# Peptides against a protein of PDB entry 8HF1: the designs that were tried, part 20

Target 1, 320 residues: chain A of PDB entry 8HF1
Amino acid sequence: NVMLYATKPTEVMVSFPHQEQVLTVTRLISAEIEKFYVSLDLMNIGVQPIRRSKSLQCLRDPSKKSFVKQLFNDFLYQMKEYGIYAASIAIISLIVEFDIKRRQAETLSVKLMHRTALTLCEKIRHLLVQKLQDMTYDDDDDNVNTEEVIMNFSTPKVQRFLMSLKVSFADKDPKDICCLVFVERRYTCKCIYGLLLNYIQSTPELRNVLTPQFMVGRNNISPDFESVLERKWQKSAIQQFRDGNANLMICSSVLEEGIDVQACNHVFILDPVKTFNMYVQSKGRARTTEAKFVLFTADKEREKTIQQIYQYRKAHNDIA

## One batch from the design tools (peptide; made by RFdiffusion4, then SolubleMPNN)

Design b1_p9_7_s4 (from b1_p9_7, 3 letters changed)
Fold by OpenDDE base, seed 2:
Structure b1_p9_7_s4 (fold): chain B 320 residues (1-320), chain A 9 residues (1-9)
Amino acid sequence: as target 1 above (320 residues)
Amino acid sequence: MSFEEFELE
């Protein structure tokens, strides 16, 4: 029951320029991934024994190739939607995942597949880091994690998001902040979390003001062990957010699972609101008297986005 | 940098 408390949050739209920054590095990375897919399709991995673990009916791709492609497709999405800085963080998650899968590989062919994927991820990481370093004129400061580098290598959407956070939370008491950030994809939670950690650390006005956490949804294709670790992490992250040890939570679709997150004063929707349920559920978390519900739109999609939100608002008022 | 923020009435 999302109790429709009488206090409707202020709905705010932030516009951003639709600039597809086509970097040469992003084209190169995309081309390397496509070449890898061709190579991957030619790999004979053999028939993997379907270990029916009883619990998670996640259709394990018997070839495990689909999972590898999914991770790279999610990476490509993050690179496009959030920029090359976010991609430099996202690729680390792939490296970790493929290294785990390589070590857990039951066959030499599967081990080789994950090793090849890992080698590609390392190449991509080097290309991304090199591009981030190209703006650091000072050879001595290898720190690509500056506010300037983060901003310059983020998409306009992410730039506006970070600016909105800075304006909203600069010099505020951490106790007065309860912020949710909604993203569409589960892997984006980790990526945006890492980006925010670095941004907050590089932004004096947000240091000791914002303490981010992230929550990934339960729909893990991952083996039982990873699912247990992720469940433990989720429980810990939620508890830290409830206890006020974290005041910003990045989440994907977790509201559908009835995760009792406290009433928040800020809700950011970083990705487009695709469903009425997502609108109602996310907005229904902004319950304080001064609560803000912040949406992002490209300038070109502004009118369409506004119309869609008004349709959702109308539909919500007709049910309430 | 400035950004455009507006309330949805």
Scores: peptide ipSAE 0.494, ipTM 0.917, DockQ to the pose 0.581
Fold by OpenDDE base, seed 3:
Structure b1_p9_7_s4 (fold): chain B 320 residues (1-320), chain A 9 residues (1-9)
Amino acid sequence: as target 1 above (320 residues)
Amino acid sequence: MSFEEFELE
């Protein structure tokens, strides 16, 4: 009986200090968004026709106000969890979305609402970029996309993630790398992708080593509203990763949808593992003989995180 | 900067 020892990946945990980076700029931005919510609640945009999408009764808030608040809440989350550098990338996605919604607005009141949201995003972008520039002592080089700026304006979690990537992949052959990075939220994929592009470009040891892509899981809530562009991007990103043209894939919840991704040698879990399914599915992608499964935890939550992972490991061994 | 990395046994 050749016991097929399923090669278990090496499980690694990286600790990071729980530093609440209380920057004045983050407080100002939060206060401006809160003021905007008060203004938004007072806006009369009229009763929007409930387009019943045929399939799933997802109660689209006909007011469209909830969607605006959701985008800003997701932005605030990214700023808190990943830092102001990541936030400077995330805000661009909001600008693009609100500009599209402004142009597609069927009523003047809805157009004005999206215009007001867009103006706030532009103000937030300027505040973030100005703060990133405050570290560049040299008047001449407005380049906020340096390794130093990225590191200094990222949360301790993101700093440890970037350091772990550099240690793991510096000067390696790109062909020997098959890396997955799991994040919790859909919008985080694009934000971390933009951050990694800039970090890799600014880091000589990684510039010709890592080629990142990102994939967002199908929005189970509204498959009909996946833009043709998002579906094309997803197909292209998967294909590039399958063809070896990309060797690092950032994804959120994509494994639940049965996306056939190759066996990987590195799996990073950037956000906390909240479910047993997420643990099993993500770990199950680390299938090479020397595969690493890397977790990140705050020092204050270290013991709780370790115990949770041991519980998941036990439960997985009882089923497998 | 060094970071704390450890294997989960």
Scores: peptide ipSAE 0.451, ipTM 0.910, DockQ to the pose 0.596
Fold by OpenDDE base, seed 1:
Structure b1_p9_7_s4 (fold): chain B 320 residues (1-320), chain A 9 residues (1-9)
Amino acid sequence: as target 1 above (320 residues)
Amino acid sequence: MSFEEFELE
C-alpha cells in the first residue's frame, strides 16, 4: 500500500513560460479537423449493432463517430500541450488506429468514414513534417529528429522536461538511473516515448545513458479490448524496467492500478497533478536515497500549484 | 537555455 510509506523525496518544481506558440500550421490543422467534423456529421453510416458489452462508451456509439472525434480531439490536445514535434508522432498513432478500424469495418459506410479520417491524418502528417523541415536545409526525413528541431517545435513544458532530463542524467551510469515519467493521458505515453527516443538519439550525453520504455495502463473498461499484443508489450516493458534493461518508464496516471514498479530515484510529473491520489502514488515511487520528485508548472499557475502541493503534503502527513 | 528549478520546502 503506497500510502503507508512516508516517502521523503526532494520535491522540485520547474517553471515554464505560458507561450502559446500560435503557429499558422496548428490553426490550419484545427480548421481541417473542424471541416472534417462537419463532413463526419453528414455521413450516413447507418445504425451499428450495439455491442452489449456495457463497458466501452465507444462501443455504444451506434455511429462510431464519437470515437473518431475523440481521437482527433485527443490529437488536438496533444498538439497544444506538447507541441508540433510531439503532434507529428501522435498523428502516426491515429493513422495506425484508423487503418485498423478501416480494415475491421463491418460496413462500407464505416469503412469509408475511417478512410476519410485516415486521409485527413495523412494530410495533417504532411503539414506537420513540412513545418518541421522548415528548419532543416536538407529534405532528409532524419533531419527532423535533431535536438534542435525537437526543442524548437516542443512546448515550453516539454522543453523544460527535456532540459531537466539532460541536466539530471547527462553522462551518468545507466544503472544508477531509475526514472518514472507520469503523464495524464494514455495516448501521451506513446507520443512522449517516441519524442524521447529521438531526443536521446540526437543527444550524445543521453544516448548511452537513458533507455526509455512506456506503459499504457490497463483499460479497466474491458480487458477484452486490450489487444493481446498490448498486454504482452506492457508485461515486457515492465520486465525490462525491472531488469534494468530500461531505466526510464513513461506511465499514464494508471500506475494507480497496482502495477508494482520499483523504487525510483527520479519521478517526473509532466502533466498537472489533479488529484491527491495521483500525488501520493506518484510521489510514493520516489523512494531511493536522494530521490527527486519533479513537477512542472506554468509561471501563471505557479502559486496555485504550490498551494495545491502543500495541501496534498499536509493531507498526506495527516494520514501517514 | 536556462530554466527555473526550485525546491518545494
Scores: peptide ipSAE 0.490, ipTM 0.918, DockQ to the pose 0.598
Fold by OpenDDE base, seed 4:
Structure b1_p9_7_s4 (fold): chain B 320 residues (1-320), chain A 9 residues (1-9)
Amino acid sequence: as target 1 above (320 residues)
Amino acid sequence: MSFEEFELE
């Protein structure tokens, strides 16, 4: 009986200090978004006719106000969880999305709503960029994309993640790397991708080592808003990762949707593991010899997180 | 900066 030691990945936890420091800029941005919500609620957008092909979300919110609020709420979440630098990338994604929706608007009132949202996004972008420039004596936008600026304006969790990447992959052969980074939210994939691109370019030890890509899950709420561009990107990103042209893939719950990705030697869980299925599916991608499965926890939640992981391990062993 | 990394036994 050769016990095929199913090479269980080494499970590693990285601790980070809880960030209590709320910057003035984050408070200002939050206040501007709240003011915008009050204004948005007062906007007469009219009832859009229920077209039979509209997503369930469009059926529930014919004005699309809830979707606008969702995007800003996701932005606020990213700013809180990943920091100001990540927020500066996230806001660009909102600008792009609202500009598309503004152009697709069938009514002047909907067009005006998206225009107002865009104006707010540009204001937020300027506030974020101005804050990133506080570390730079030069007004050049390229100067805000340094390793130092990225680290300083990232949350402790993101700082530890970037440090762990640097320690794990500095000066390694790109062919020896197959890395997954799991995040909870769809929009976080794009945000962390943009952050990683800039970080890798600013970090000589990683510049020719890591080639990131991202995958976003299907929008279960509004599949009709999944642009042809996003579907093409997802297909291209998966193919690049399979072909080894990308060696780091940022993904959300996409694996639950039947997107097959290869076995990896590194799996990072950047966000809290909320479900047993997330634990099993993400850990199940770390299949190579000496595979590493890395979790992140706040110091204050360390014990609770460890206990939860042991419960998931036990439950997994009872099913296997 | 140093970070604490530990294996889950």
Scores: peptide ipSAE 0.474, ipTM 0.916, DockQ to the pose 0.606

Design b1_p9_8_s1 (from b1_p9_8, 3 letters changed)
Fold by OpenDDE base, seed 4:
Structure b1_p9_8_s1 (fold): chain B 320 residues (1-320), chain A 9 residues (1-9)
Amino acid sequence: as target 1 above (320 residues)
Amino acid sequence: MSFEEFVLK
């Protein structure tokens, strides 16, 4: 009943060209990760004792090799979907995570595995930074964080997202902004957060307008310590967003798990809407009179995406 | 750069 009288947000579609940025560096990085997987499969790390406190997934992979592969697969996904600049941020998250895992390693073999993964991440980081520096005259790491470098080394989807943010929020009062950005994967939240921090800092029209935060879902694969830190971060980020100290929140499927987020005036769906629940839950956050619900689609998938959204609208209206 | 935005009616 209350949903029938809710002002339906304006649904906006942003199209982007389907350009596979086939950079030589992306091929090199992919090949290095594939070589690492072959090496990883040959590593004898022994059977780790099943400790009762480990998640069911940690019980299924006593070697933790699947977790290492998952992180690199998520990195490869981010590099493909968001671009080289986003990948340079994403790789830092892997470095931090593998360093934690290396320190927490109970065996020399597991410590060596995480050290080898960390060494690969550092190599990948150098390859990415070197590629970002191709547009800079100065070898200073700070020069790779310009609006121009971010835009040129981002995928067309991310370029359109950043342009849409700039057009939507340039020189606005930060108090008038309550923005959600939905992404599919938890690791994308951190990656897009880092990208947005640098983009906002490099964009004068946004520097004092947007204050981003991110929230990540519970990681059932993470050690109890990482899960505690993630929960503390999540609580702090949500509180900052509620208090208006942050006005842009990057989130994944975490909102489906009953995290209470305030009504927003802007909702961006950066990744494809794969489920009816994601459509309803994300759209249901755009509750103000002038609320916008912004979707992104490749030009080739435009018709299919529009048809899917109309099916979701119909299904939503039949339940409301 | 220009981008195409359209309202889903």
Scores: peptide ipSAE 0.496, ipTM 0.922, DockQ to the pose 0.583
Fold by OpenDDE base, seed 3:
Structure b1_p9_8_s1 (fold): chain B 320 residues (1-320), chain A 9 residues (1-9)
Amino acid sequence: as target 1 above (320 residues)
Amino acid sequence: MSFEEFVLK
């Protein structure tokens, strides 16, 4: 009986301070979104035809108002969890989505609703960019995409993540790197991807080392509503990662969908591990010799997080 | 800035 000692990855925990940096700009943005929700609830957009998608009984809110609120709630989450710099990237995705929805609007009332949402997103973008520029003492350098600006306007969690990437990968051979970054939410993949592109470009030690890509899990919502662009992007991103043209992949719960991702030497879990399945699936991708599995925890939640990981480790050893 | 990193034994 050759017990195949599955080479267990080294599990590493990185702590970060629980700093609720409540900036005045984040309070202002939250208040503007709340005012918009009150106005949105008063909008008469008429009864929209319920397109029953044949497969999943997900009652699409015929009003489309719930979808607008969902996008802003996801934005507020990203601003809180990842910081103002990440929020400045996230808001662009909302602008693009609301502009598409505005152009595709079948009624004047729905067109006006998406136009009002778009105007709010543009205001939020200006407030965020202005706040990023307040750190550039020199009026002449409009470049808000510096390592310093990214670090200063990121949450402690994101700061520790970026520092951990720099320490792990500075001046390494790109061919020796196969890195996964797991995030909880679908929209976070694109936001963190944009942040990493700018961070890597601004960091000389990483510029020729890391080539990031992102993969958004298939919406359990009908495959019919995945845009042709999203499906093309996913196929291209996976292929680039398989070919070694990308060596860092940002993904959400994509592993549940049976996407064959290569054995990686680094796995970062940026968000809290909420389920045993997430722990097993993500850890199960760290399969190379000397593979690292890196977790992030707030100092206040450190003991609870450690206990939860030991429980998952025990349960995994009892099944494996 | 240093960060606290530790191996889960």
Scores: peptide ipSAE 0.497, ipTM 0.919, DockQ to the pose 0.589
Fold by OpenDDE base, seed 2:
Structure b1_p9_8_s1 (fold): chain B 320 residues (1-320), chain A 9 residues (1-9)
Amino acid sequence: as target 1 above (320 residues)
Amino acid sequence: MSFEEFVLK
């Protein structure tokens, strides 16, 4: 029962400028994805046999095309919400997924569809990496994974998140850190994880201080094999976090499933709190003495966000 | 870079 323990975390709001960084590269990528959707709609992949495996009540995506579009839409969301550096990590996840789907394809038409999607992802990756390299004046250091590159190619929200991590955890004892980072989407967990690995590695004050891990919610659409691997990964990630081998956990709605994670001293909500339940559950993990519950808001949405949080506080106090 | 952080009272 998350509600019972007495120490109310300090609720902190971090503001960030609402800058729509309209990069030419993001427009080009969006246009290439839209062109791909038109081509995808014209592809005849045939009628896929509904293998009714009795055990998985999971509604297999009735259209393999809708799944492809979902992955690219999630990528576009990540590029918009987290920036082109995060997008360069996110695109790798799409490449891996489409390569798996290409290899698992039961028909030539489906194989070709996933191959075409993969080719687009490779093109997008090249466009992103090229843009990241354009700021590295040193032609010799192909390392786009510097603190500077990460910061410059992240959205203001992500910049403030990274700065907040640095200020909060610089030169601290890793044992004194138990941090949760909440994100809305499962794919964002892995993207932000990859970003944090690179950021921590490039930031001396956070090296050997923060050890990130991530948890993704179960995908009801995943094949049995993917679902087994995801379950194994989740179990391992939770165990590492429980054992203190990881001290920062990136998660989505996974805490709603009753996954018992330790009482945390820091909880970051990277994405907007959309529901009262999300507010209570995430805040309810910040239970240590001097625990912080950190929210992010655009300056333009500051008042609205504050009002929403006060409404959630009131509702929580009326139930407690 | 500085950022604005404030406690929600």
Scores: peptide ipSAE 0.504, ipTM 0.922, DockQ to the pose 0.574
Fold by OpenDDE base, seed 1:
Structure b1_p9_8_s1 (fold): chain B 320 residues (1-320), chain A 9 residues (1-9)
Amino acid sequence: as target 1 above (320 residues)
Amino acid sequence: MSFEEFVLK
């Protein structure tokens, strides 16, 4: 019995200032979404037939309004937690989803609902892109994907995350890097992936060092709604990460689904650790001798976060 | 920009 002494990773905490981005554009966008919710509640879309899929959790809102509200609430969360730059990427995912739902609409009323949502998303996209362009002094370079723009329009949490990546990986051999980034929500994986692609491309020290991928957990709601494309993407992303063609993987709750990810030397937890299981599972991927487990905390929540991590450490040591 | 990074002992 070789007790593989899982080398305890070095646990690191990065503090960031608690700054609510009080931007006029974010207030305007929030107000437009709230106004849209009032209009959405007044829309008569008829009773859709509840297809009893056998899975209990298909709370198919018979109106499909709850799904529309969920996507906008998810967007508002991205904008608040990650900033305007991340929101400009997140809104594209909503546009794609609402266009698919608009094309798949069985009734004119449902088609109109998704069209109205899509029109709002295009307005939001324009407001976000315009605000990103306000920092590009030169009218000629429409490229909002610079390191400066990304940093300036990201929350302090995301700024510290990007700085931590740059400090950790600048000019390193890509073969020596196996990095996981854990996020709470599935849609955050795509948003942070897009942000990282642009950041890495704009940062010379990282361009040939980091190759990101993302993996979203299986949709517990319906294995049938995982598009064949999403399943192919997940398999391809996992394979690229196993083959070393990708060295940074963004994940949400993937470990609960038995996806075997290799032992990593860096694990970043971008969102708050809410459960003991999340702590143990994510930390359990940092298995190399020099592995780092990096947490982010607001300065105001630092003491509470530290105390919570010590409680999780104690509980883990009592079970081991 | 400097950031505060500390090891959890």
Scores: peptide ipSAE 0.494, ipTM 0.919, DockQ to the pose 0.599

Design b1_p9_8_s2 (from b1_p9_8, 3 letters changed)
Fold by OpenDDE base, seed 2:
Structure b1_p9_8_s2 (fold): chain B 320 residues (1-320), chain A 9 residues (1-9)
Amino acid sequence: as target 1 above (320 residues)
Amino acid sequence: MEFEEFELK
């Protein structure tokens, strides 16, 4: 029960400018996805047999079209909230997923649907990479992974997050670091992980200091749909974090009650704290004497966010 | 680039 320990981490807020950088490329990508949705709605994929899960819950397999739209909607959110650099990583995850689904397709129509989605993802990837290359004189894909490119093509929130990591962890002993990064969405964990790998590799002060891992929360969708590989990977990532082979963990959910993650000295909340439970559970991981709990807010939402955190503090003190 | 960080007291 994380609620019982009055963790007194230093609560820190980092402000960022509310800049909607409306890039032409983001508008083009959004328009291509919307055109694809129109085409997708016209596709006849036939009636798909309802796979009876062995669990008595007939999980209506979401229409294969709905799943495709969900992945692209999640991508659009990622591009908006974290920037086009994060989107360039996120699109690779869609490419992999649609290629798997294309190969696993039981019907020609479903295979063609996933092929069309894959073709769109490759077009989006090309548009993103070209935009990242606008800052590089050399067409080499390796040059898009510089600190400068990552920073310039990230949202102000992500920029401040990366700066906060650099300031917090530059030239520190890796053993003295136990960091959690909370994000709202499952797919964001992998995207921010990829971004951090590239950022750390391009930042000399962090290269030998931070070793990131990620953990995707259990999908509330039946454990039957979680691949054995995903479960094995989650266990391995947690073990690496416990063993100190990783010192930064990105997660979309508060680690389920019973995932014994060591007392952390840093907890970053990259996305808005939407619930009291999220606040208490995430803050409850910052347990060391000098633990920091870092929140991010847009300047326009600063006062509202502060008031919300004080309400959560009060509510926590009234229960504890 | 500078950023504003403040403690929530």
Scores: peptide ipSAE 0.520, ipTM 0.927, DockQ to the pose 0.580
Fold by OpenDDE base, seed 4:
Structure b1_p9_8_s2 (fold): chain B 320 residues (1-320), chain A 9 residues (1-9)
Amino acid sequence: as target 1 above (320 residues)
Amino acid sequence: MEFEEFELK
């Protein structure tokens, strides 16, 4: 029971300025997605046979239109919360998923729906990549994966997270690092993983120091979407982290699903702590003597966030 | 870029 261990990690808060990145490209992308939703609502895909797919989602929306909207809404969330660079990684995940769904489509109408979604994702990808290239003075350096580009096209929260990683782990022995990064959403795990791979590769002080992995919770929405590949990836990622072949793990609500993760010396909470359970479970992974538990807050929400953490501490101490 | 980190005591 994680609640019974009085873990006293050093709790640290990192503040960041609230900047609404009002980029014209983000508005354009949002408008293209909204236009697509109007088109999607007009698509007659027929009544899909209710195959006894064990997914509650197939029972709720046999058209699978809600799933398409969910993926784009999750993408819009990634773009807003993590920035344009993260969005350029997130859109690739949508492309892969819609291509799989297009190939698995049982009807021409469903195949066309996923093809239209895929075409929109490719358009969005081009808009994002073009915007990332606006900072490369040399038209010949197609490398949008520099530390500078990643930092400039990330939200202040992500910028502070990357800076905190650099300060915490620059030139350290990889064996001394056991880091968890908690995020709210499943799709954020893949997005932040891709961002971290590029950031670590572009940052000499972190190159060969951090080896990231990610784990995603079971997709309760579509168990049929847990490709054999995703389940294999999850098992492999957890095993690599246990064996010390990976020393940074990005995870969502996976800890609630009974995935046994080792005790860590660093725990980063990249997204707001919304529940007492999330606070206790995540903090309960920081178990070493010098364990650090890092929270991120917008400056405008600082006081409210501090008070919420003190309430959670009090409630935890009253149960322990 | 200013980096503000503080311990929650």
Scores: peptide ipSAE 0.514, ipTM 0.925, DockQ to the pose 0.649
Fold by OpenDDE base, seed 1:
Structure b1_p9_8_s2 (fold): chain B 320 residues (1-320), chain A 9 residues (1-9)
Amino acid sequence: as target 1 above (320 residues)
Amino acid sequence: MEFEEFELK
């Protein structure tokens, strides 16, 4: 139980500017998704079974319009929170998911729905890649994976995260690094993992220093729907991290879901700390000597975030 | 590029 250990990591906050300007491409993509939602609402896919539970519905029936909308809403969230570079990676996950669902479709109408979603994803991918290429001289997809392109097309939060990683780990011994990166959403783990792979590969000071992995928590709502592949991946990723074959692990609320990870010297909280439990559990992983617990905050939310962390710290000290 | 980092004391 992580709550029972008095951990004294250095708590650090990194501020980032609020991005007021939305890129034209992000507006275009959002408008294309909204047009698709109108078209999706007009599609006849047959009688959908009545909701016994709103939370379980998307998991039990992945062929529903609501699930399609959830994936695109999750994508829009990633594009907003992490930037268009992260979105270019995130859209691939949607492409894969909709292609699987298209192949598994029991009806022509459901198959056509997923095909239309897939076609939109390919259009979005093209728009994103084209925008990333605006900074490259060559029309090669590999040229979009430079440190410069990643940085310029990432949100200020992600930029500060990458800078903080570079400052923290440049030219260090990989054995001295045990880093956790917490994100709020499961799909963000894979997106940030892909971003980090490309960033590390494009950053000489990190290439032989950081070896990232990602893990997503168990689907407690529908453990029966957790693929054997996801479980195998999760076990392998955790084992690689325990064995030191990976030294940076991206997690979504995994500690709340009973996944045990080792004590780390760095814990990054990329997304806002929304609960006391998340604070205690994530901070409780920063247990080595000189461990750092790094938070990210928008400048506009700085004071509120600081006050919330002090409240959590106080509450934790009153229990410990 | 510089970033603002501060310790929460």
Scores: peptide ipSAE 0.522, ipTM 0.927, DockQ to the pose 0.584
Fold by OpenDDE base, seed 5:
Structure b1_p9_8_s2 (fold): chain B 320 residues (1-320), chain A 9 residues (1-9)
Amino acid sequence: as target 1 above (320 residues)
Amino acid sequence: MEFEEFELK
């Protein structure tokens, strides 16, 4: 019971400027997705054969159009919240998903729908990569993974997160690090993991210091959609973190119900703390004597965020 | 690039 251990980590807030990403590329991508939604709504996919798969999601959208829109909306959120570099990684997850769905399509109409979505994802990928290459003299895709490109094409929040990691962990012993990074959404775990892999690889001070992993919360709604590979990977990632072979774990709030992770010395909350439970559970992972609990806030929301954290702290102390 | 970090007392 995480509530019973009065962990008193040092609570730290990192502020970041609220920048509206006024990138032409983000506007173009948003407009392309909007055009695609209009086209998607006009697609006649017919009456879908009800797969006897007990997944409540297949019952909710017999057209599978809502799932397509969800993935693009999730992508748009990542692009907005984390930046175009993170979006360049996030789009690959959509490409993989739509390719799987295209291959698994029961009808030609559904196959075509997923093909059209995939074509849009490839277009978005090219727009993103082209924009990342604007800082590189060479058209080589490998040159877009520099510390400079990652930093310049990340949101101020992500920039401050990466700086906080660098300051906190530069040239430290990997064994002294047990770090959790909490994100709101499960798909953000993969995106931030990919970003961190590239950032760590491009940052000499971190390359041999941080070994990231990610945990995707079990999809309680459809265990049938978790590939055997994903389940094996999750089990391996958790084990690597327990064994100290990984020292940074990216996780979503859904980990509350089932992953006993060890006591950590660093906990980063990359996304806003929306609930008291999220505050208590994430803070309750920072259990070492010198544990640091790091929050991120936009400057415009600083005071509101501080007051909310103080309310949660008070409520936690009144229960503990 | 600098960042502002402050302890929540």
Scores: peptide ipSAE 0.521, ipTM 0.926, DockQ to the pose 0.589

